Peptides against a protein of PDB entry 7SID. Designs and how they scored, part 117

Target 1, 151 residues: chain A of PDB entry 7SID
Amino acid sequence: LHMYLMLLKELPGEEYPLPMEDVLELLKPLSNVCSLYRRDQDVCKTILNHVLHVVKNLGQSNMDSENTRDAQGQFLTVIGAFWHLTKERKYIFSVRMALVNCLKTLLEADPYSKWAILNVMGKDFPVNEVFTQFLADNHHQVRMLAAESIN

## One batch from the design tools (peptide; made by RFdiffusion4, then SolubleMPNN)

Design b2_p25_8_s3 (from b2_p25_8, 17 letters changed)
Fold by OpenDDE base, seed 2:
Structure b2_p25_8_s3 (fold): chain B 151 residues (1-151), chain A 25 residues (1-25)
Amino acid sequence: as target 1 above (151 residues)
Amino acid sequence: DLEELLKELLELQKKKEKEEFEKLK
């Protein structure tokens, strides 16, 4: 039993946004968990599906607080890692679809990537530009999902 | 608090992963 994954299932999904302090506490161990299971496709897919609730919470919060910026940064670090490994062809289509859903939710909250910027290997990649790459994904379902996400 | 709970969960996951790795090695 993946106890942390169970926690991710139970905490998100509340009918009201979580306090930013709780979001931060949830995100703190996430990078380490993702690192431990980076080679497990099913675990990665599950993580990406569950963090969708975190993105929704971040989008509903005030953007001018230090805690918000910290939470955004920690979350974007995780997404950036998954995107990086995706570019290295480490993940199957189902994991990529889960990632696209995360990126879609980010774009809904920040359509012009003012704060939604992935920093990977010291370089910045705006999510709107990253998202466009999935329109050309090798798998048809990933392309379709990406296309359906465009307003 | 929640932070301590998450920390404990993380440690348990690390231990479990190591045990599984050694068992399957």
Scores: peptide ipSAE 0.025, ipTM 0.432, DockQ to the pose 0.054
Fold by OpenDDE base, seed 3:
Structure b2_p25_8_s3 (fold): chain B 151 residues (1-151), chain A 25 residues (1-25)
Amino acid sequence: as target 1 above (151 residues)
Amino acid sequence: DLEELLKELLELQKKKEKEEFEKLK
């Protein structure tokens, strides 16, 4: 876990996007890590904060390539899981804040949710529709973050 | 529900790995 989190933390920003092949390698363990530590709020928050760089990379890449679609799918599956657990009120506000930031970045890259679609329990949920739900979040900071993201 | 969803994520990852291995044969 520690090694993996360190790798995520050291991901480069928008100035130096990673090759998609490297992104895929980093995403491979992600679902397993999220599953194992789903009840650890601090780990979940840390993961969501660090994968923000992955979102930026995916948004800047050519979505027509097979590798990009594969990486996108793996990432969106994990985000969908976090969203689903959020709907079940399993995460504290700080984790929800981190999730909103991820969704915000996705919407900046894909405002109309052409590819940013969460598949949860066999159903598709466009991120733009998912995002609006956070405008009614119980925590004021989450609502404020969601509101400023659309203005 | 929670446990099942996350188990499914792990299973999906295992299936993908198996499929990739088979493609290399």
Scores: peptide ipSAE 0.022, ipTM 0.537, DockQ to the pose 0.057
Fold by OpenDDE base, seed 4:
Structure b2_p25_8_s3 (fold): chain B 151 residues (1-151), chain A 25 residues (1-25)
Amino acid sequence: as target 1 above (151 residues)
Amino acid sequence: DLEELLKELLELQKKKEKEEFEKLK
C-alpha cells in the first residue's frame, strides 16, 4: 500500500501528463486498494489526494482514445464508490474534502459531464450534478470548498 | 447497499482486467 501510494503521489502534474498507458497501469490496483481500505479514513483521504494527479492526467489527454476511455471508466468507478459511501455518511469531512477536490478537477476537464459520469448501482450520475450535492454538505468546510469551486 | 457496491466495483475491475489481458494475448 505504502509503495503504491507513493507512486501515486509522485505522478507529474498537468504540465507533464503521463502516457495514458501508464495511467492505466496505475489504475488497475486502485479499485482493490480502495475496497480493502474503504473504512480507513486516513488511507481514503490519502488515496483521494493522490489520485488528483490521475484526474489531471486524464484532463490533459485525448478523450477520444481508447486508452483514455478505459482510464476514465476505471477512475470514475472508484470515484463513484467514494461518492456512494459519502452519501451513506461513511467518510469524515476530510475525506469528503478530498473527494470534492477530485470532482472539482474533473469538472475543470469536463464541465458538462460528457464523460465524467459516475455509474453507481447501475445508475448514471453526471459529476456536475453530483458536485452540487456537496454545497449542502453537513460540514461547513466541505460546503465552502464546494462553493469556492463553483465561483 | 455498501457490500453490493463493493462487489460490483471489484467485478467491474476484474472484467476490465480480463478484457485487457485478452487484448494483449
Scores: peptide ipSAE 0.024, ipTM 0.558, DockQ to the pose 0.054
Fold by OpenDDE base, seed 5:
Structure b2_p25_8_s3 (fold): chain B 151 residues (1-151), chain A 25 residues (1-25)
Amino acid sequence: as target 1 above (151 residues)
Amino acid sequence: DLEELLKELLELQKKKEKEEFEKLK
């Protein structure tokens, strides 16, 4: 876990995008890591904060490539899981803050949710629709962060 | 349902790994 988190943390920013093949390799164990530590709020927050770099990389890639679609799918599956558990009130506000930041970054790359669609339990949820739900979050900081994207 | 969600995550990951492994053969 530690090494994986360090790897995510050290990902280059939007100015230095990774090859999509490398992104895929990084995403490969992500679902397992998230599953194993799903009840650990601190680990979840850390993961969500670090995968912001992945979102930035995805937004700068060729959206028409098979590898890009694959990476998007793998990533969105994980985000969908966090969102689903958020709806089930499993995460504290700091984790929700990190999730909102991920969603904001996704919307910056795909404002109309052309590809940013969460598939949870076989149903599709466009991120732009999902995002609006955080405007009514019970924590003021989450609402403020969400509202910042709308302004 | 958390259990079903985790199953989906794991199945998708395993499917991907299997496909990648087969490509390398």
Scores: peptide ipSAE 0.026, ipTM 0.564, DockQ to the pose 0.052

Design b2_p25_8_s4 (from b2_p25_8, 13 letters changed)
Fold by OpenDDE base, seed 2:
Structure b2_p25_8_s4 (fold): chain B 151 residues (1-151), chain A 25 residues (1-25)
Amino acid sequence: as target 1 above (151 residues)
Amino acid sequence: SSLEELQKRLEELREEEKKFFQELK
């Protein structure tokens, strides 16, 4: 875990996008790591903060490539899992804040949710629709963060 | 084809996700 988190931390942002092949390699273990530590709030928060770099890389890639779609699918699966557990009240506000930041970044890259679609339990949820739910979050800071993205 | 392989992989991920959430319930 420690080494993996360090790798995620060192990822460049949108200023220096990684080759999609490298993004795929980083995403491969992500689902397993998230699953293993799904009940650890601090680890989940850290993961969500670091995967912001992945979102920025994906947003600038050619969406017509096979590797891009693969990376997109793997990433969105993880985000969908975090969102699902959030709906089940499994995460504290700080984790939800990190998730909102990920969703915000996705919407910046895809405002109309053409490709930013979460699949949870076999059902599709466009991120723009998912995002609006955080405007009514129980915690004021989460609501404020969500509201900033629509201005 | 490469597209078919990608679709297969995505389906596998969705099935894994489904199994994961079932275990959480």
Scores: peptide ipSAE 0.018, ipTM 0.513, DockQ to the pose 0.051
Fold by OpenDDE base, seed 3:
Structure b2_p25_8_s4 (fold): chain B 151 residues (1-151), chain A 25 residues (1-25)
Amino acid sequence: as target 1 above (151 residues)
Amino acid sequence: SSLEELQKRLEELREEEKKFFQELK
């Protein structure tokens, strides 16, 4: 876990996009890691904070690329899982804050949710639709963060 | 076709997602 988190932390941001092949390799273990540590709020927050760089990489890539679509799918699966558990009230506000930041970045890359669609239990949820629900979050800081993203 | 391949991959991802959520239970 520690080595994996370190690798995620060292991901370059928007200024230095990674090859999509490298992004794919990093995403492959992510679902398993998230599953294993789903009850650890700190680990989940850390993961969500680090994958912000992945979102930026995905948004700058050609959507027609097979590798890009694969990476997007794998990433959205993870985000969908976090969203699902959020709806089940499994995460504290700090984790939800990190998730909102991910969703915000996704919307910046894909404002119309052309590819940013969460599939949870066989149902599709566009990120823009998902995002609006955080405007009504029980925690004021989450609401504030979501509101800032609208402007 | 490329579309069929994409659909197949999408289905595979959905199956993986199901397994993932099962593990989250």
Scores: peptide ipSAE 0.018, ipTM 0.507, DockQ to the pose 0.042
Fold by OpenDDE base, seed 4:
Structure b2_p25_8_s4 (fold): chain B 151 residues (1-151), chain A 25 residues (1-25)
Amino acid sequence: as target 1 above (151 residues)
Amino acid sequence: SSLEELQKRLEELREEEKKFFQELK
């Protein structure tokens, strides 16, 4: 885990977009890691913070690329899982804030949720709609973060 | 390159994580 997190952290961000192939490779173990540590708040927060680089890369990629769609799908699956568990009140505010940051970045790349759609339990949830729900978060910092992200 | 090294390390991690995940099932 530590090594994986370190790798995520060391990867270049928006200024130096990764090849989509690299993004895909990063995403491959991500779902497993997230699933394994879904109950660890610190790990989840760290993961969400580090995958911001992935989100930025996804937003700058060619939407028509099959690899891009694949990467987007894999990533959205992970985000969807975090969202689902958030709805079940499984995460503390710091994790939710990290999630909001991810969603914010997604919205910057896809403000109309053309591709940024979370599929949870067979149902589709556009990120723009999901994001607005954080305006009513129980924690003030989460609400504030969500609010400033919209404006 | 640094990226190539990271890719290699990531691949190794992927395999390890896969094995670990399978062991948990």
Scores: peptide ipSAE 0.017, ipTM 0.490, DockQ to the pose 0.058
Fold by OpenDDE base, seed 1:
Structure b2_p25_8_s4 (fold): chain B 151 residues (1-151), chain A 25 residues (1-25)
Amino acid sequence: as target 1 above (151 residues)
Amino acid sequence: SSLEELQKRLEELREEEKKFFQELK
């Protein structure tokens, strides 16, 4: 886990996006890692903070290739899982903050949720609609973070 | 070269993760 998180942290920012093939390789183990540590608040927060780089890379892609769709799908699966558990009140505010940051970045890349759609339990949830729900979060900092992303 | 190094590390990590989770099953 530590090595994986370290690798995620070392990813370049938006100005230097990774090739989509590299993004795919990075995402492959992510689902399993998240599943294993889904009950650990600190690990989940750390994962969500680190995958921001992945979101930024996905947003910088100018191609709608099969690899792009695959990468988007794998990433959205993970985000969808975190969202689902958030709805079930499984995560503290700091984890929700990290999730909102991920969703914010997704919306910047896809403001109309053309591809940024979370599929949970066979149902589709566009990220823009999901994001709106955080405006009513129980924690003031989460609400504030969500609100600043609207404008 | 930096990209190639990252790719190598990613591949190595992926293989290690596969082995780890296979053992958990």
Scores: peptide ipSAE 0.017, ipTM 0.496, DockQ to the pose 0.050

## One batch from the design tools (peptide; made by RFdiffusion4, then SolubleMPNN)

Design b2_p26_1_s1 (from b2_p26_1, 13 letters changed)
Fold by OpenDDE base, seed 3:
Structure b2_p26_1_s1 (fold): chain B 151 residues (1-151), chain A 26 residues (1-26)
Amino acid sequence: as target 1 above (151 residues)
Amino acid sequence: SEVEKELEKNKEEWLKFFPEIAKYFL
């Protein structure tokens, strides 16, 4: 976990996007790591903040290759899981804020949710529709962050 | 956080064992 999260944290940002091959390698263990620590709010917040680098890399990729679709799918699976648990009220506001930031970055890359679609329990949820739900979040800071992201 | 503090430790020590990714950090 230590080494993996360090890699996510220190990865190059939007200025220098990673090769898609490297993005895929970094995403491979992510789902398992998130599952293991799903009940640890601090770890979940840290993970969500760190994966912003990955989202930015995915968003900058204008390649429509199999690797790109695979990376997008792996990432969306993780985000879908976090969103699902959020719907079940499993996460505190700070984790939800980190999730909103991830969703914001996805919308910047795909404003019309052409590929940014969460599949949860066999149903598809476009990220733009998912995002609007946070405008009605119970915590004022989450609502504010969501509202700022729309402008 | 405590998690973040732990992640700052020993970066140079473990990175040398991963030369394939060192290009992104060194």
Scores: peptide ipSAE 0.029, ipTM 0.523, DockQ to the pose 0.030
Fold by OpenDDE base, seed 2:
Structure b2_p26_1_s1 (fold): chain B 151 residues (1-151), chain A 26 residues (1-26)
Amino acid sequence: as target 1 above (151 residues)
Amino acid sequence: SEVEKELEKNKEEWLKFFPEIAKYFL
């Protein structure tokens, strides 16, 4: 876990996108890591903060390649799981804020949710529609973060 | 954390488990 998180933290930013093949390799263990630590709020927050690098890389890539679609799918599966557990009220506000930042970054890359669609329990939820729900979050700081992202 | 410090110290060794991305960190 620690080594994986350190690598995510040190990934090149949006200015230097990774080849999609390398992004896929980084995403492969992510679902398992998230599943293992899904009840640990601090670990979940850290993961969500670090995967922002992945979203930035995805937004810089050619969306026509099979590898890009695969990477998008793997990433959205993870985000969907966090969203699902958020709906089940399993996460504290700090984790939800980290999730909002991920969703914001997705919307910057895909404002109309053409590919940014969460599939949760067999149902599709466009990120732009999911994002608006955080405007009504119980915690004021989450609401404010969501509102700032729209402006 | 102490674990992260230890991993950073031995980063070159640990990156052997991630050969596909090691080139970006070494």
Scores: peptide ipSAE 0.060, ipTM 0.497, DockQ to the pose 0.034
Fold by OpenDDE base, seed 1:
Structure b2_p26_1_s1 (fold): chain B 151 residues (1-151), chain A 26 residues (1-26)
Amino acid sequence: as target 1 above (151 residues)
Amino acid sequence: SEVEKELEKNKEEWLKFFPEIAKYFL
């Protein structure tokens, strides 16, 4: 886990995007790792903080590429799961803060949620619509972060 | 394994990370 998280942390951002093939290799185990540690708040927060670099890479890629769509799908699966468990009140505010930052970065890459759509249990939830729900979060810091991201 | 047992106890939760197969279990 530690080694994997370090790899995610060291991913280049928008300025130096990785080849999509390399991004895919890094994303392959992500869903499984998140599933195993879904109830560990600290691990979840760490994962969400580190995958911010992945979003930056995805936003700079060719949208028409099959590999890009695959990478986007794998990433959105993870974010969708975290969001769904958030709706079920499984995560403390610090994890929700990290999730909001991920959603913010997705919106920066795709402001109109053309591809940034969370598919959870067969239903589609555009990130721009999902994001607004955090404006009503029970924790004031989450609400503030969400508000700052929209402004 | 012990990990598999824990995942089985909370299948509804961990399947959220695998929506492609969730429809067969939920």
Scores: peptide ipSAE 0.024, ipTM 0.496, DockQ to the pose 0.231
Fold by OpenDDE base, seed 5:
Structure b2_p26_1_s1 (fold): chain B 151 residues (1-151), chain A 26 residues (1-26)
Amino acid sequence: as target 1 above (151 residues)
Amino acid sequence: SEVEKELEKNKEEWLKFFPEIAKYFL
């Protein structure tokens, strides 16, 4: 876990996007790691904070390739799972903050939610619509962050 | 492992991270 988190942390920013093949390799274990540590709030927060770089890399790639679509799908699957568990009140505010920040970054990469769509339980949820859930969050900082993201 | 035991106790929850195979386990 520690090594994986360090790899995520050390990902180049938007200025230096990784090849999509490398992004895919990093995404491969992500679902498993998230699943194993889904109840560890600190680990979840850390993961969500670090995958911001993945979103930035995805946003800088050509979305027409099969590999890009695959990477998008894998990433959105993870984000969708976090969101779904958030709806089930599984995460503390700091994790929700990190999730909102991920969603915000997705919107920055895809303002019109052309590909930034969470598929959860067979239903599609455009990321721009997901923020409405956080506008009514019980924690004021989450509400504020969500409001800033849609305004 | 202990982690596997915990995951099995709440399989529906962790399968949310694996929707591609969830249909075979739920």
Scores: peptide ipSAE 0.034, ipTM 0.527, DockQ to the pose 0.247

Design b2_p26_1_s2 (from b2_p26_1, 12 letters changed)
Fold by OpenDDE base, seed 4:
Structure b2_p26_1_s2 (fold): chain B 151 residues (1-151), chain A 26 residues (1-26)
Amino acid sequence: as target 1 above (151 residues)
Amino acid sequence: SSLEEELEKSKEEFLKFFPELEKYFE
């Protein structure tokens, strides 16, 4: 875990996007890591904060490539899981804030949710619709962050 | 250093589970 988090932390930002194949490789273990530590709020927050770099990389890539679609799918699966657990009130506000930041970055890349669609329990949820739900979050800071993200 | 050794051990342990990520430590 610690090494994985370190790797995520050292990922370049949007100014220096990684090849999509590298992004894909980094995403492969992500779902497993998230699953293992889904109950650890601090780890989840850290993961969500660090994967922002991955999201930025996804946004800078050619969406028509197979690797891009694969990476997008894997990432969305993870985000969908976090969102699902958020709906079940499993995460504290700091984790939700980190999730909002991820969703914000996704919206910047795909404002109309053409590909940014969360599939949870067999149902599709466009990120743009999911994002707006955080405007009604129970925690004021989450609401504020969501509101600021829309502006 | 001792810290470097511990980090290396952690790396080795990590790579047992995620060998595909080794190239990112280079």
Scores: peptide ipSAE 0.022, ipTM 0.438, DockQ to the pose 0.042
Fold by OpenDDE base, seed 2:
Structure b2_p26_1_s2 (fold): chain B 151 residues (1-151), chain A 26 residues (1-26)
Amino acid sequence: as target 1 above (151 residues)
Amino acid sequence: SSLEEELEKSKEEFLKFFPELEKYFE
């Protein structure tokens, strides 16, 4: 876990996007790591903060490539899992804020949710629709962050 | 150092589970 988190921390940002093949390799262990530590709030927050770099890389890639679609799918699976557990009220506000930041970054790359669609339990949820639900979050900081993201 | 040795061991253990990520530590 520690080594993976260190790797995510050092991931290049939007200014220096990685080849999509490299993004895929970095995403491969992510689902497993998230699953193992899904009940650890601090680890989840850290993961969500670091995967922002992945979203930035995805936004700078060719959306028509198979590798891009694969990377998008793998990433959205993870985000969908976090969203699902959020709906089950499993995460504290700080984790929800980190998730909102991920969704915000997704919307910046795909404002009309052409590819940013969460599949949860066999149902599709466009991120632009999911995002609006955080405007009604019980925690004021989450609501404020969500509101700032659409201004 | 002892710390460097521990970090290297942790790296090696990590790469047993995720060998595809080795190139990112080079």
Scores: peptide ipSAE 0.020, ipTM 0.426, DockQ to the pose 0.042
Fold by OpenDDE base, seed 3:
Structure b2_p26_1_s2 (fold): chain B 151 residues (1-151), chain A 26 residues (1-26)
Amino acid sequence: as target 1 above (151 residues)
Amino acid sequence: SSLEEELEKSKEEFLKFFPELEKYFE
């Protein structure tokens, strides 16, 4: 976990996007790590903050390649899991804040949710529709962040 | 230092499971 988190922390932003092949390699262990530590709020927040760079890399890449679609799928699976557990009230506000930031970045890359679609329990949820639900979050800071993000 | 040694051992153990990520530590 420690070494993996260090790698995620050092991911370059949108200014210097990684080759999609490298993004895929970094995403491979992500679902397992998230699953193992899904109950650790601090680890979840850290992961969500670091994967912002992954979203930025995806947004700067050619969306027509097979590798891009694969990376998108792997990433969206993880985000979908976090959102699902959020709906089940498993995460504190700080984790929800980090998730909103991820969703915001996804919307910036795909405003009309052409590919940014969460599949949870066999159903598809466009990120733009998912995002609006945070406008009614119980915590005021989450609502504020969501409201600011739609502008 | 002892911390540096522990970190190096952690790195080695990590790379046993994810050898494809070694290039990111260079």
Scores: peptide ipSAE 0.021, ipTM 0.423, DockQ to the pose 0.039
Fold by OpenDDE base, seed 1:
Structure b2_p26_1_s2 (fold): chain B 151 residues (1-151), chain A 26 residues (1-26)
Amino acid sequence: as target 1 above (151 residues)
Amino acid sequence: SSLEEELEKSKEEFLKFFPELEKYFE
């Protein structure tokens, strides 16, 4: 876990995107790591903060390639899982804050949710529609962060 | 030194499962 988190933290940002092949390799363990530590709030927050680099890389890639679609799918699966557990009220506000930041970055890359669609339990949820739900979050800081992202 | 050794051990164990990520380490 620590080694993987370290790698995620040190990933290049939007200005220096990785080759899509490298992005795919980095995404491979992500779902398993998230699943193993889904009940650890601190680990989840750390993961969500670090995967912002992945979102930035995805936003700079050619969206027409098969590898890009594969990477997007793998990443969205993870984000969808976090959102699903958020809907079940399993995460504290600090984790929700980190998730909102991920969703914000996704919207910056895909404002109209053409590809940024969460599939949870066989149902599709466009990120732009999911994001608006955080405007009604129980915690004021989550609401404020969501509002700042779209206003 | 002890911390460095533990880190190296952790790295080696990690790379057994994800050898493709070795290039991202110094």
Scores: peptide ipSAE 0.021, ipTM 0.431, DockQ to the pose 0.041

